Peptides against a protein of PDB entry 4Z63. Designs and how they scored, part 234

Target 1, 334 residues: chain A of PDB entry 4Z63
Amino acid sequence: LCLGMNDLTGNIPEDLFHLKRLNLLGIQENRLSGSLSREIRNLSSLVRLDVSWNLFSGEIPDVFDELPQLKFFLGQTNGFIGGIPKSLANSPSLNLLNLRNNSLSGRLMLNCTAMIALNSLDLGTNRFNGRLPENLPDCKRLKNVNLARNTFHGQVPESFKNFESLSYFSLSNSSLANISSALGILQHCKNLTTLVLTLNFHGEALPDDSSLHFEKLKVLVVANCRLTGSMPRWLSSSNELQLLDLSWNRLTGAIPSWIGDFKALFYLDLSNNSFTGEIPKSLTKLESLTSRNISVNEPSPDFPFFMKRNESARALQYNQIFGFPPTIELGHNN

## One batch from the design tools (peptide; made by RFdiffusion4, then SolubleMPNN)

Design b2_p24_2_s2 (from b2_p24_2, 15 letters changed)
Fold by OpenDDE base, seed 2:
Structure b2_p24_2_s2 (fold): chain B 334 residues (1-334), chain A 24 residues (1-24)
Amino acid sequence: as target 1 above (334 residues)
Amino acid sequence: SAEEAKRAREEKERLAEEENLIFR
């Protein structure tokens, strides 16, 4: 049953919960309000539940143990409060959990040993606090993780060295500290292609340790951290780099010539730093900027990026990194 | 009220636009 993109108000009719053979319930993009009914437990055949973009409030009901076939739960852009219910945090069937843009709070706790099918987790823009869950690497299929805009004080857990499934990771604006430790840990994530660390590590030094290596890194966004130091030499070994944003830092020194050696680099933002010297001539030879053949079909993060051209402008949503216009921004360097 | 619900939705939409910002 798909009732999305309407102007439906109130709550879900109780009679809907008698549909025991229902595999898909989509009621997204409405004005449904109140608590999400516990009677969803009666939908024992449910594979996909989309309640996103509504006005739901209260706690998410702890009924997911009665939904053994549920693979997709989309609840983004609601007013849910409390934590992730225990039955959801232990769901062996769940492949995708999206609870972005809610008011969920407390410690983030997932039973990753039970969540054997979890591939995508989006908990961005919530009120989770405490530390990053050390057991996330135990979610052996977890590829996409958005934890942006939460309050995860402290450092990236050492256990994340073992996060082999991790490909797309955002921790932007999460009050993280110790960038040297974070990069030192995350370099061990062999499948990591996208790393977003914007608005963390305030005023720290960007490490220039030549021992750091991100072999498969395609997207690195570490903007607005007030980072000190220079362009990191270790980044020169990330030959697959497509997008680099180090804007709004306090980076100094010259822009190195090796920045133009990235054959796939189509988006470069080094603006609002303190870089000096000449613009490397190698930047004028970036093949990706001259050739229109950007492969649009590459796997991308499931979490969106937002681009603001001006502080007053509405953000443009980009669901795919390849949707970004080819860009070289070197402005506002002094 | 319907207006409060609309404002709450607009605020939530605005908050959603602040994730993973690429500042130009």
Scores: peptide ipSAE 0.417, ipTM 0.879, DockQ to the pose 0.711
Fold by OpenDDE base, seed 1:
Structure b2_p24_2_s2 (fold): chain B 334 residues (1-334), chain A 24 residues (1-24)
Amino acid sequence: as target 1 above (334 residues)
Amino acid sequence: SAEEAKRAREEKERLAEEENLIFR
């Protein structure tokens, strides 16, 4: 049953929860309000639940133990409060959990040993606090993780060295510290292609450790961290780099010539730093900017990016990295 | 009210725009 993209108001009719054979319930993009009914437990055949883009409030009901076939739960852009219900945090069937842009709070806890099917987790823009959950690497299929805009104090857990499934990771604006440790840990994530660390590590030095290596890194965004140092030499080994944003830092020195050797690099933002010297001539030879054939069909993060042209401007949402215009931004380096 | 719901949605959308920001 798909009732999304309407002007529906009020609560879900209780009689809807008698549909025991219902596999898909989509009521997204409405004005539904109140609490999400516990009677969703009666939908024992439910595979997909989409309640996103509504006005739901209260706690998410702890009834997911009665939904053994649930693979997709989409609840983004609601007013949910509390934590992740225990039954949801232990769901063996769940592939995707999206609770982005809610008011969920407390310590983030998932039983990753139970969540054997979880491949995508979006908890961006919530009120989770405490430390990053050390057991996330136990979610052996977890590929996409957005934890941006939560208050995760401290460092990236050492256990993330074992996060082999991790491909797309955002920790933007999460009050993280120790970039050297974070990068030293995350380099062990052999499948990591997208790393977003914007608005963390305030005033720290960007490590220039030649021992760091991100073999499969395609997207690196570490903007607005007030980072000191220079362009990191270790990044030159990330031959698949497509997008680099190091803007709004305090990086110094020359822009190295190797920055133009990235054949797939189509988006470069080094603006609002303190770089000196000449613009590398190699940047004028970037194949991605000269050839029209950027393969648009590459896997992207499940989490959106937002581009603000001005601090006061409304951000443009980009659901795909390749939606970004080919860009070299080197402005404001004086 | 419908206006309150609209404002709440607009605020949620605005808050959502602060994730994974690419600054230009």
Scores: peptide ipSAE 0.426, ipTM 0.882, DockQ to the pose 0.783
Fold by OpenDDE base, seed 4:
Structure b2_p24_2_s2 (fold): chain B 334 residues (1-334), chain A 24 residues (1-24)
Amino acid sequence: as target 1 above (334 residues)
Amino acid sequence: SAEEAKRAREEKERLAEEENLIFR
């Protein structure tokens, strides 16, 4: 049953929960309000539940133990409060959990040993606090993780050295500290292709440690951290780099010539730093900017990116990195 | 009210747009 993109108001009719054979319930992009009914438990055949873009409030009901086939739960852009209910945090069937842009709070706790099918987790823009959950690497299929815009104080857990499934990771604006430790840990994530760390590590030094290596890194976004230092030499070994944003930092020194050696680099933003010297001539030879035919159809993060032209403009949503226009921004340097 | 619901939605949309920003 798909009732998305309407002007439906009020609560879900109780009779809807008698549909025991229902595999898909999509009621997204409405004006549904109140609590999400516990009677969802009666939808025992449910595979996909999409309640996103509504006005739901209260706690998410703890009924997911009665939904043994549920693979997809989309609840983004609601007013849910409290934590992730225990039955949801223990769901062995769940592949994707999207609770982005809610008011969920407390410590983030997932029973990753039970969540054997979880591959995508989006909890961006919530009120989670405390430390990052050390057991996330126990979610053996977890590939996509968005934890942006939460209050995860402290450092990236050492356990994330073992996060082999991790491919796409955002911790943007999460009050993280110690970028050196974070990068030192995350370099061990062999499948890591996208790393977003914007608005963290306030005023720290970007490490220039030649021992750091991100072999599969395609997207690195570490903007607006007021980071000091220079362009990190270790980044030159990330031959698959497609997007680099280090804008709005306090980086100094020259832009190195090796920046033009990235064959797939189509988006570069080094603006609003303190770089000096000449623009590397190698940037004029970037294959991705000279060749019209780079239709790179590569996997992208499940979480969106947003681009604002100015503070008053509505952001453009990009669901794929390749949706970004080819860009070289070197403005506002010294 | 319908207007309050509209404003609440607009605020949620605005908050959604502040995630994983590429500043330009």
Scores: peptide ipSAE 0.428, ipTM 0.885, DockQ to the pose 0.688
Fold by OpenDDE base, seed 5:
Structure b2_p24_2_s2 (fold): chain B 334 residues (1-334), chain A 24 residues (1-24)
Amino acid sequence: as target 1 above (334 residues)
Amino acid sequence: SAEEAKRAREEKERLAEEENLIFR
């Protein structure tokens, strides 16, 4: 049953919960309000539940133990409060959990040993606090993780060295500290292709440790951290780099010539730093900027990127990295 | 109105647009 993109108001009719054979319930992009009914438990055949873009409030009901086939739960852009229900945090069937842009609070707790099918987690823009959950690497299929815009004080857990499933990771604007430790840990994530760390590590030094290596790194975004130091030499070994944003830092020194050796680099933002010297001639030879053959079919993060052209402009949402225009920004370097 | 609810949702999204920002 798909009732999305309507002007539906009020609550879900109780009789809807008698549909025991219902595999898909989509009621997204409405004006449904109140609490999400506990009677969802009666939808025992449910595979997909999409309640996103509504006016739901209260706590998410703890009924997911009665939904053994549920693979997809989309609840983004609601007013949900409280924590993740215990039955949801223990769901063995759940592949995707999206609760982005809610008012969820407390410590983030997931039973990753039970959540054997979880591959995508989006909890961006919530009110989670405390530390990052150390047991996230126990979610053995967890590939996509967005935890941006939460208040995870402290450092990246050392356990994340074992996060082999991790491919796409955002911790943007999460009050993180110790960039050297974070990079030193995350380099062990063998499948990590996208790393977003913007608005963290305020005023720290970007490590220039040649022992750091990100073999599969395609996207690195570490903007607006006021980072000191120079262009990190370890990044030169990330041969698959497609997007680099180090804008709005305090980086100094020359832009190294190896920046033009990245065959797939189509987006480079080094603006609003203190770089000096000449623009490397190698940048004029970037194959990705001279040829249209960017492979549009590469896997991308499930979490969106946003681009603001100015502080007052509405951000453009980009669901794919390849949606970004080919860019070289070197402006505002003094 | 339908327009007001759309605006309220758009406002909620606008507040969430600071997520994974590419500054330009």
Scores: peptide ipSAE 0.431, ipTM 0.886, DockQ to the pose 0.712

Design b2_p24_2_s3 (from b2_p24_2, 10 letters changed)
Fold by OpenDDE base, seed 1:
Structure b2_p24_2_s3 (fold): chain B 334 residues (1-334), chain A 24 residues (1-24)
Amino acid sequence: as target 1 above (334 residues)
Amino acid sequence: TEEEAERFRAEAEERAEQENLIYR
């Protein structure tokens, strides 16, 4: 049953939950309000539940133990409060959980040993607090993780060295500290292709440790951290780099010539730093900017990126990194 | 109210736009 993208108001009729054979319920992009009914438990055949972009409030009902076939739960952009229900945090069937842009709070706890099918987790823009869950690497299929804009504190857990499934990771604006530790840990994530760390590590030094290596890194966004130091030499070994944003830091020194050796680099923002010297001539030879063949078919993070053109403008949502225009921003340097 | 719903959506969109920002 797909009723998304309408102007439906009020509560979901309880009689709808008598549809025991229902596999797909999509009611996204409406004006549905109130609590999400506990009677969703009656939808024992449910595979996909999409309640996103509504006015739902209250706690998410703890009935997911009665939904043994549920693979997809999309509840982004609602008014949900409380925590992740225990039954949801223990769901062995769940592949994707998206509860982005809610008011969920407390300590983030998932039983990753039970969540054997979880491959995508989006909890961005919530009120989760405390430390990052150390057991996330126990979610052995977890590939996409957005935890941006939560009130996490401290460092990236040491256990994330074992996060082999991790490919796309955002911790943007989550009050993280110790960038050296974070990078030292996350370099062990052999499948990591996208790393977003914007608005963390305030005033720290960007490590220039040549022992750091991100083999598969395609997207690195570490903007607005007030980071000190220079362009990190370790980044030169990330030969697959496509997007680099280090804008709004306090980085100094020259822009190194190796920045133009990245064959796939189509987006570079080094603006609002303290870089000096000449613009590397190698930037004029970036193959991605000279050749029209940007491979549009590469896998992207499930979480969106946003670009503000002006401080006063609404941000444009980009669901794909390749949606960004080819860009070299070197403005507002010394 | 409808106005409250619209305000909620606008605020929700504004919050959404602050996630994974690429600054220009």
Scores: peptide ipSAE 0.427, ipTM 0.905, DockQ to the pose 0.714
Fold by OpenDDE base, seed 4:
Structure b2_p24_2_s3 (fold): chain B 334 residues (1-334), chain A 24 residues (1-24)
Amino acid sequence: as target 1 above (334 residues)
Amino acid sequence: TEEEAERFRAEAEERAEQENLIYR
């Protein structure tokens, strides 16, 4: 049953919960309010639940143990409070959990040993606090993780060295410290292709440790951290790099010539730094900017990126990295 | 109210737009 993109108000009619054979309930993009009914437990055949973009409030009901077939739960952009319900945090069937842009709070706790099917987790823009959950790498299929805009004070856990399933990771604006430790840990994530660390590590030095290596890194976004240092030499070994944003830092020195050796690099933002010297001539030879055939069919993060063209404009949502216009931004340097 | 709902949505959208920003 798909009732999304309407002007439905009030609560879900109780009679809907009598539909024991219902596999898909989509009621997204409405004006539904109040608490999400516990009677969802009666939908024992439910595979997909989408309640996103509503006015739901209160705690998410702890009924997910009665939903053994639930693979997809989308609850983004609501007013949910409290924590992740225990039954949801232990769901063996759940593949995707999206609770982005809610008011969920407390310590983030997932029973990753039980969540054997979880491949996508979006908890961005919530009120989670404390430390990053050390057991996230125990979610053996977890590929996509958005934890942006929470308050995860401290460092990236050492256990994330074992996060082999991790491909897309955002920790943007999460009060993280110690970029050297974070990069030193995350380099062990052999499948990591997208890393977003914007608005963390305030005023720290970007490490130039030649021992750092991100073999499969395609997207690196570390903007607005006030980072000091120079363009990191270790990045030159990331031959698959497609997007680099290091804007709004305090990086100094020359832009190195190897920046033009990235065959797939189509988006470069080094603006609002303190770079000096000449613009590398190698940038004029970027194959991705000279040839129109960017392979549009590459896997992307499940979490969106946003770009503002001006301060007054709504941000454009980009669901795919390749949606970004080919860009070289070197403005506002010294 | 409807106005409160619209305001809530607008604020929620604005918050959502702050995730994974690519600054220009």
Scores: peptide ipSAE 0.427, ipTM 0.905, DockQ to the pose 0.662
Fold by OpenDDE base, seed 2:
Structure b2_p24_2_s3 (fold): chain B 334 residues (1-334), chain A 24 residues (1-24)
Amino acid sequence: as target 1 above (334 residues)
Amino acid sequence: TEEEAERFRAEAEERAEQENLIYR
């Protein structure tokens, strides 16, 4: 049953929950309000539940133990409060959990040993606090993780060295500290292709440790951290780099010539730093900007990016990094 | 109210736009 993108108001009719053979319920992008009924438990055949972009409030009902086939739960952009229900945090069937842009709070706890199918987790823009859950690497299929805009004080857990499934990771604006530790840990994530760390590590030094290596890194966004230091030499070994944003930091020194050696680099923002010297001539030879159509068919994060064209403009949503215009921004340097 | 719903959506959209922001 797909009723998304309407102007439906009020509560979900209780009779809807009698549809025991229902595999898909999509009621997204409506004006549905009140609590999400616990009677969703009666939808025992449910594979996909999309309640996103509504006015739901209260706690998410703890009924997911009665939904043994549920693979997809999308509840982004609601008013949900409380934590992740225990039954949801223990769901062995769940592949994708999207509860982005709610008011969920408390410590983030997932039973990753039980969540054997979880491959995508989006909890961005919530009120989770405390530390990052150390057991996330126990979610052995977890590939996409958005935890942006929560308050995860402290450091990236050491256990994330073992996060082999991790490919797309955003911790943007999550009150993280110790960028050196974070990068030192996350370099062990051999499948990591996208790393977003914007608005963390305030005033720290960007490590220039040649021992750091991100083999498969395609997208690195570490903007607006007030980071000090220079362009990190370790980044030169990330030969697959497609997007680099280090804007709005306090980085100094020259832009190194190796920045033009990235054959796939199509988006470079080093603006609003304190870089000096000449613009490397190698940047004029970037193949991605001169001759090559970037393959639009590469896997991308499930979480969106937003780009403001102007300070006064609404941010444009980009569901794919390849939607970004080819860009070299070097403005507002010294 | 409908106005509260619209405000909620507007605020929610504004919050969403700040999540993985690429600054220009």
Scores: peptide ipSAE 0.417, ipTM 0.904, DockQ to the pose 0.682
Fold by OpenDDE base, seed 3:
Structure b2_p24_2_s3 (fold): chain B 334 residues (1-334), chain A 24 residues (1-24)
Amino acid sequence: as target 1 above (334 residues)
Amino acid sequence: TEEEAERFRAEAEERAEQENLIYR
């Protein structure tokens, strides 16, 4: 049953929960309000539940033990409060959990040993606090993780050295500290292609450790951290780099010539720093900017990016990195 | 009210737009 993108109001009719053979329930992008009924437990054949973009409030019901076939739960952009229900945090069937843009709170806890099928986790823009869960690497299929805009004080856990499944990771604006430790840990994530660390590590030094290596790194976004230091030499070994944003930092020194050696680099923002010297001539020869053959079909993060052109303008949503216009921004440097 | 629902949606969209922001 797909009823998304309507103007439906009120509560879900109770009779809908009598549909025991229902595999797909999509009621997203409506004006549905109140609590999400516990009677969803009666939908024992449910594979996909999409309640996103509604006015739901209260706690998410702890009934996911009665939904043994549930693979997809989308609840983003609601008013949900409380924590992740225990049955949801232990779901062995769940492949994707999206609860971004809610009011969920407390310590983030997932039983990753039980969540054997979890591939995508989006908890961005919530009120989770405490430390990052050390056991996230135990989610052996977890590829996509968005934890942006939560309050995870402290450092990236050492256990994330073992996060081999991790491909797309955002920790943007999550009150993290110690960028040197974070990069030193995350370099061990052999499948990591996208790393977003914007609005963390305030005033720290960007490490220039030549021992750091991100083999498969395609997207690095570390904007608005007030980071000190220079362009890191270790980044020159990330030959697959497509997007680099280091804007709104306090980076100094010259822009190195090797920045133009990235064959796939189509988006570069180094603006609002303190870089000096000449613009490298190699930037004028970036193959990706001269040839329009950007492979639009590459895997992208499940979490969106947003771009503001002006402070007063609405941000444009980009579901794919390749949706960004080819860009070189070097403005507002001295 | 419908107005409260629209306001909630607008505020929710604004919050959503601040996630993984690429500044220009």
Scores: peptide ipSAE 0.434, ipTM 0.908, DockQ to the pose 0.719

